# Peptides against a protein of PDB entry 5KEZ, part 221

Target 1, 320 residues: chain A of PDB entry 5KEZ
Amino acid sequence: NVAIYNPFRPWWERYQPVSYKLCTRSGNEDEFRNMVTRCNNVGVRIYVDAVINHMCGNAVSAGTSSTCGSYFNPGSRDFPAVPYSGWDFNDGKCKTGSGDIENYNDATQVRDCRLTGLLDLALEKDYVRSKIAEYMNHLIDIGVAGFRLDASKHMWPGDIKAILDKLHNLNSNWFPAGSKPFIYQEVIDLGGEPIKSSDYFGNGRVTEFKYGAKLGTVIRKWNGEKMSYLKNWGEGWGFVPSDRALVFVDNHDNQRGHGAGGASILTFWDARLYKMAVGFMLAHPYGFTRVMSSYRWPRQFQNGNDVNDWVGPPNNNGVI

## One batch from the design tools (peptide; made by RFdiffusion4, then SolubleMPNN)

Design b2_p24_4_s2 (from b2_p24_4, 14 letters changed)
Fold by OpenDDE base, seed 2:
Structure b2_p24_4_s2 (fold): chain B 320 residues (1-320), chain A 24 residues (1-24)
Amino acid sequence: as target 1 above (320 residues)
Amino acid sequence: SEEEAAAAFWKKWKARNAWLGNVK
């Protein structure tokens, strides 16, 4: 991914890829392979956060300022480490004046235009699908158990399916022969937009962002909410079917007051209430559960926003 | 109100993407 130095190595640089090389602030491919092996040997499975909707931001300076030193040029859409070129992006397909998503009520814009400047890959092309599949298959062959698909809302479900159909079975050294990768898709669906979580059920599980948002209001006792109202928690609250849901109390975005859920989201900053929420989630039989492991950072609020929301995990001069 | 809640959500959504401005 791109190496950002202003601010100094923020967490979000990870979501701006310039190659599919396993060479990042966390280590190199050999170290990753070693970690996967050690984890699998003790029954801990690895799921990769796969950023396949886009490459880096269009305004990032060209050069070799990346975690693996690979050259890239956002201006010319040149990513030779893949390789991608201008033919592999949706620039000509997006019809907005800015080239970015401007109207989230237009499903075509949401999927064919840039997410706030992030270069949008042409996932309709078999070449692009194959390059992504090769990346994911390399991870599968190393021994990962599955994937979180980042920004799935911004990809056509059929394109995702086409990629998934190219995937290998899981590594038989640790998984039963014929096992398929576990897939869950990040889709923010709180209602009011044309793109629905149900559009993605055919590809695997989807994130249920209503879960943390609603649970937060209940545990905080906002608007007269009571714990007793959780008797029909799940589908009864308008959530997706349990077998399609991946549920969580918080994620990296809404810990920082971003994304879906708003102020109702419980985080480790509210330790007591957060433990209650996580405990309830783990005890209640709805969805596939995800528990957050995060870190503290020096929050500084200005005009209601944390100016240090960019701070990544503890590191040694940029190396995690 | 639902409208206020929606507005708050979109404000946060925009904020989520605001960090990309630091890269521009």
Scores: peptide ipSAE 0.028, ipTM 0.588, DockQ to the pose 0.408
Fold by OpenDDE base, seed 5:
Structure b2_p24_4_s2 (fold): chain B 320 residues (1-320), chain A 24 residues (1-24)
Amino acid sequence: as target 1 above (320 residues)
Amino acid sequence: SEEEAAAAFWKKWKARNAWLGNVK
């Protein structure tokens, strides 16, 4: 991914890929392979956060400022480490003046235009699908158990399906022969927009962002909400079917006051309430549960905004 | 709650866009 130095190595640089090389601030491919092997040997499975909707931001300067030193040029859409070129992006499909998503009520913009300037890959092309599949298959062959698909809302479900259909079975050294990768898709569906979580059920599980938002409201006792109202928690609250749901109390985005859930989202900053929410989530049978492991950062609020919301994990001069 | 979540969503994307624009 791109190496950003202003601000200094923010967490979100990880979501701006310039190649599919397994070479980041967390380590190199050999170290990753070693970790996966060690984890699998003791029954701990690895699921990769796969960024396949886009490459880096269009405003990033060309050069070799990346975690693996690979050259890239956002201006010309040149990513030779893949390789991608201008033919592999949706620039011509997006009809907005800025090239970015301007109206989230227009499903075509949401999927064909750039998410906050991130160069949008043409996932309708078999070439692009194949390059992504090769990346994911490499990880499968290493021994990962599945994937979180980042920004799935911004990809056509059929394009995702086409990529998934190219995936290998899981590594037979640790998984039964014929096992398929576990897939869950990040889709922010709070209602009111044309894109629905149900559009993605055919590809695997989806994130249920209503879960953390509603649970936070209840635990905080906002708007007269009571714990007793959780008697029909799950589908009874309008959530997706349990067998399609990936549930969580918070994630890296809404932990910083951004994204789906708003101020109701509980985090480790509210330790007691957070423990209550996580405890409830783990005790309740609804959905597949994900527990957040995070870190403290020096929050500094100005006009209601944390100016340090960019701060990444604890590191030694940029190295994790 | 949904309105607050939506507001937070837009705040997130605006902030991210600003960050991208400031990258040297």
Scores: peptide ipSAE 0.024, ipTM 0.585, DockQ to the pose 0.379
Fold by OpenDDE base, seed 4:
Structure b2_p24_4_s2 (fold): chain B 320 residues (1-320), chain A 24 residues (1-24)
Amino acid sequence: as target 1 above (320 residues)
Amino acid sequence: SEEEAAAAFWKKWKARNAWLGNVK
């Protein structure tokens, strides 16, 4: 991915890929293989956060400032390490003036235009699908158990399916023969927009963002909410079917959020309430649970916003 | 530029927070 130095190596640089090489702040491919092997040998499975909707931001300077040293040129859509070119992006398909998503009530914009400047891959193309599948298959062959698909809301479900149909079975050294990768898709569906979580049920599980938001409200006793109201927690609260839900109290994004809905999210900063929420989540049978492991950073609020929400995990001069 | 990349981050951050604000 792109190496950003201003601010100094933010966490979000990881979500701006320039290649599918396994060289990042976390280590190189050999180190990754070693980690996966050691984890699998003790029954710990690895699920990769796969960024396949886009490449880096369109405004990033061309050059070799990347975690694996690969050259890239966002201006010309040139990513030779893949390789991708101008033919592999949705520039001509997006009809907005800016080239970015401008209206989230327009499903076509949400999927065909750039997410905040991130170069949007043409996932309708078999070439692009194959390059992504090759990347994911390499990881599967190493021994990962599945994937979180980043920004799934911004990809057509059919395109995702086409990629998934190209995936190998899991590595038989650690998994039963014929095992399929575990897939969960990041889809932010809080209602009111045309894209629904149910659009993606055919590809795997989806993130249920209503879970953390509503649970936070209840635990905080906002709006007269009571713990006793959790009697019908799950589908009874309008959440997706349990067998399609991945649930969580917080994630890396909403942990740094603000405002209505965002303010209800419980995090480690509110230790007592957070433990209550996580404990409840783990005890309740609804959904597949995910527990957040984060870190402290020097928060600095200005006008209700933490200006240091970019701060990445503890590191040694940018290397984790 | 890196500054533009940072700006894009903030825009994305605001967008995600706006979504969270739609929770009724």
Scores: peptide ipSAE 0.061, ipTM 0.677, DockQ to the pose 0.049; fails the geometry check
Fold by OpenDDE base, seed 1:
Structure b2_p24_4_s2 (fold): chain B 320 residues (1-320), chain A 24 residues (1-24)
Amino acid sequence: as target 1 above (320 residues)
Amino acid sequence: SEEEAAAAFWKKWKARNAWLGNVK
């Protein structure tokens, strides 16, 4: 991914790819392979957070400032390490003046325009689909069990399906022959927008963001909410079907959230309430559960916002 | 340029994250 130096190596630089090389501040490919093998050998499976909707930001300077030293040029849409060129992005499809998503009530903008300036890949092209599939198949070959598809809301469900159809079966050294990768898609659907979680049910499970938000409100006893109201928790609260839901109390994004309602999300910073929420989640049968493992950073609030919410995880493998 | 790009990204990210919080 791109190396960002201001702020200094933030966590979110990991979501700005310039290649599909397994070479980041988390380790190199050999280290990753060794980790996957060791985990599989003791029954711990690995799921990869796959960033396949986009490449790095359009305004990032060209050069070799990346975690694996690969050259890239956002201005010309040149990513030779893949390779991608200007023909592999949705610049011509996006009709907004900025090239970015400007209206989330326009599904075509949400999917064809740049998310926060991130260069949007043309996933309708078989070439692009194949390059992504090659990346994911390499991971499957290493022995991963599945994927979180980042920014799935910003991809057409049919394009995702086309990529998934190119995937190999899981590695038979650790999985039964014919096993398929476990897929869950990050889709932020809180209602009120044209894109729905149900659009993606055909590809796998979907993140249910209403879960953590509503549970936080209940546990905090906001608005007169009571635990007894959780009797019909799940579909009864308007959530997606249990067999399509990936549920969580918090994630890396919303634990850094702000604004009205953002404070409802429970995190490790609210230790007692957080344990209550996680305990409830694990005890309740609704959805496939995910427990967050994060890190502490030096929070500094200014005008209600943490100015250090960019701080990445501790790193001991140097500056790469 | 890199600094400006990072700042722009981060500002937009915060805006998106704020939306995630408005679920009440």
Scores: peptide ipSAE 0.036, ipTM 0.640, DockQ to the pose 0.048

Design b2_p24_4_s3 (from b2_p24_4, 12 letters changed)
Fold by OpenDDE base, seed 1:
Structure b2_p24_4_s3 (fold): chain B 320 residues (1-320), chain A 24 residues (1-24)
Amino acid sequence: as target 1 above (320 residues)
Amino acid sequence: SAAEAAAAFNKALKARYAWLGNVK
């Protein structure tokens, strides 16, 4: 991914890919392969956060300032390490003045325009689908068990399906022959937008962001809500079907205090309430559960916003 | 510059988060 130095190596630089090389501040490919093998050998499975909707920001300077030293040029849409060129992006398809998503009530903009300046890949093209599939298949062959698909609401469900149809079966060294990768899709659907979680049910599970948001309000006793109201928790609260839901109390985005779910989201900063929420989630049968493991950073609030919400995870391995 | 691009991206992310925070 692109190396950002101002602010110094933020967490979100990891979501600005310039290649599909397994070489980041988390480690190199050999280290990753070793970790996957060791984990699989003791029954711990690995699921990769796959960033396949986009490449890096359109305004990032061209050069070799990346975690694996690969050259890239956002201005000309040149990513030779893949390779991608100007033909592989939705610049001509997006009809907004800025090239970014301007109206989330326009599903076409949401899918075809840039998410906050991130160069939007033309996933309708078989070439692009194949390059992504090659990346994911490399990971499958290493021994990963599945994927979180980042920014899924910004991809057409049919394009996602086309990519998934190109995927190999899981590595038979650790998985039964014919096993397919576990897929869950990040779709932020809190209502009020044309894109719905149900649009993606055919591809795999979907993140249920209503879960953490509503659980937070209940545990915080906001709006007169009571724990007894959780009697019909799950589908009874308007959530997606249990067999399509991936549920969580918080994630890396909404942990920053003003993301999807708003101020109701419980995090490790509110330790007691957070433990209550996580305990409830693990005890209740609704959905496939995910527990967050995060880190503390020096929060500094100015006008209600944490000016240090960019701070990335601790790192001292020297990989840049 | 790279610094300016990073600042712009961070601003855009914060704007997105603010929008998402208002969705109920």
Scores: peptide ipSAE 0.036, ipTM 0.688, DockQ to the pose 0.048
Fold by OpenDDE base, seed 2:
Structure b2_p24_4_s3 (fold): chain B 320 residues (1-320), chain A 24 residues (1-24)
Amino acid sequence: as target 1 above (320 residues)
Amino acid sequence: SAAEAAAAFNKALKARYAWLGNVK
């Protein structure tokens, strides 16, 4: 991914890829392979946050400022480490004046235009699908158990399916023969937009962002909400079917106030209420549960916004 | 520039979650 130094190595630089090399701030491919092996050997499975919708931002300077030193040029859409070129992006397909998503009520824009300047990959192309599949298959062959698909809302479900159809079975050294990778898709659907979580059920599980948002309001006792109302928690609250849901109290985005649920989201900053929420989630039989492991950072609020929301995990001069 | 990239990303995140204002 791109290496950003202003601010100094923010968490979000990881979501701006310039190659599919397993060479990052966390280590090299050999170190990753070693970690996966050690985890698998004790029954801990690894799921990779796969950024496959886009490459880095169009405003990033060309050069070799990346975690593995690979050259890239956003301006010319040149990513030779893959390789991608201008033919592999949706620049000509997006019809907005800016090239960015301008209207989230237009599903075509949401999927074919750039997410806030992030260069949007042409996932309709078999070449692009194959390059992504090669990346994911390399991880599968190393021994990962599955994937979180980042920004799935911004990809056509059929394109995702086409990629998934190219994936290998899981590594038989640790998984039963014929096992398929576990897939869950990040789709932010709180209602009101044309793209629905149900559009993605065919590819795997989806994130249920209503879960953390609604649970937060109940536990905070907002709007007269009561814990007793949680008797029909799950589908009874309008959530996706349990077998399609991945549920969580918070994630890295909404923990910083930038995600679905807004101020209702409970985080470790509100320790007592957060423990209640997480405990309830783990006890209640709805969806596949995900527990957040995060870190503290020096929050500084200006006009209601944390100006330090970019701060990444504890590191040693940029190395994690 | 890195600063422009950061600004763009922040804008993107805000846009991505613009619906939050309607959930309250």
Scores: peptide ipSAE 0.064, ipTM 0.723, DockQ to the pose 0.049; fails the geometry check
Fold by OpenDDE base, seed 3:
Structure b2_p24_4_s3 (fold): chain B 320 residues (1-320), chain A 24 residues (1-24)
Amino acid sequence: as target 1 above (320 residues)
Amino acid sequence: SAAEAAAAFNKALKARYAWLGNVK
């Protein structure tokens, strides 16, 4: 991914890929392989956050400022380490003036235009699908158990399916023969928009962002909410079917106050309430649970916004 | 500049996952 130095190595640089090489702030491919092996050997499975909707931001300077040293040029859509070129992006398909998503009520824009300037891959192309599949298959062959698909809302479900159909079975050294990768898709569906979580059920589980938002409201006792109202928690609250839901109290985005769920989201900053919410989530059978492991950073609020929300985990000069 | 690009991206990320619509 892009190596960003201003601010200094923010967490979000990980979501600006320039190659599918497995050399990042966390280590190189050999170290990753070693980690996966060690984890699998003790029954801990690895699920990779796969960024496959886009490459880096269109405004990032060209060069070799990347975690693996690969050259890239966003301006010309040149990512030779893949390789991708201008033909592999949706620039010509997006019809907005800016080239970015401008109206989230337009499903076509949401999927065909750039997410906040991130160069949008033409996932309709078999070439692009194959490059992504090769990346994911390499990870599968290493021994990962599955994937979080980042920004799934911004990909056509059919394109996702086409990629998934190219995936290998899981590594039989640790998984039963014929096992398929576990897929959960990040889809922000809080209602009111044309894109629905149900559009993605066919590909795997989806994130249920209503879960953390509503639970936060209840635990905080906002709007007269009571714990007793949780008697029909899950589908009874309008959530997706349990067997399609991946649930969580918070994630890396809304932990920083700018993610889906708004101010209702509970985080470790509200330790007591957060423990209550996480405890409830783990105790309740609804959905597949995900627990956040995070860190404190030096928050500095200006005009209600944390100017240090970019701060990544504790690191040694950018290396974790 | 790289700094400007980073700032723009940060702003964009906030918008990316902003609270949209009503929670039902």
Scores: peptide ipSAE 0.054, ipTM 0.714, DockQ to the pose 0.044; fails the geometry check
Fold by OpenDDE base, seed 5:
Structure b2_p24_4_s3 (fold): chain B 320 residues (1-320), chain A 24 residues (1-24)
Amino acid sequence: as target 1 above (320 residues)
Amino acid sequence: SAAEAAAAFNKALKARYAWLGNVK
């Protein structure tokens, strides 16, 4: 991915890929392979956060300022380490003046335009699908068990399906022959928008963002909410079917006050309430559960916003 | 510059999150 130095190595640089090389601040491919093997050998499975909707930001300077030293040129859409070129992006397909998503009520913009300046891959192209599948298959062959698909809301469900159809079975050294990768898709659906979580049920599970938002409201006792109201928790609260739901109390975005859930989201900063919410989630049978493991950072609020919300995991001068 | 690009990206992210924060 791109190495960003202002602010200094923010968490979100991880979501600006310039190649599909397994070479980042977390380690190299050999180290990753070793970790996957050791985990699998003791029954711990690995699921990769796969960034396949886009490459890096369109305004990032060309050069070799990346975690593996690969050259890239966002201005010309040149990513030779893949390789991608201008033919592999939706620049000509997006009809907004800026090239970015301007109206989230327009499903076509949401899927064909750039998410906050991130170069939007033309996932309708078989070439692009194949390059992504090659990346994911390499991980499958290493021994990962499945994937979180980042920014799934911004990809057409059919394009995702086309990529998934190219995937190998899981590595038979650790998984039963014929096993398929476990897929869960990040889709933010709190209602009121054209794109629905149900659009993605055919590809795998989806993130249920209503879960953390509503649970936070209840645990915080906002709006007169009571714990007793959780008697029909799950589908009874308008959530997606349990067998399609990936549930969580918080994630890296809404832990920083960003995105779905707003101020209702419980985090480790509210330790007691957070433990209550996580305990309830783990005890209740609804959905497939995900527990967050995060870190403290020096929060600094200005006008209600944390100016240090960019801070990534603990590191020593950029080295993790 | 890289700094300018990062600043632009951050601004865009904040704009997106502001919108998402208004969703129920």
Scores: peptide ipSAE 0.039, ipTM 0.697, DockQ to the pose 0.048

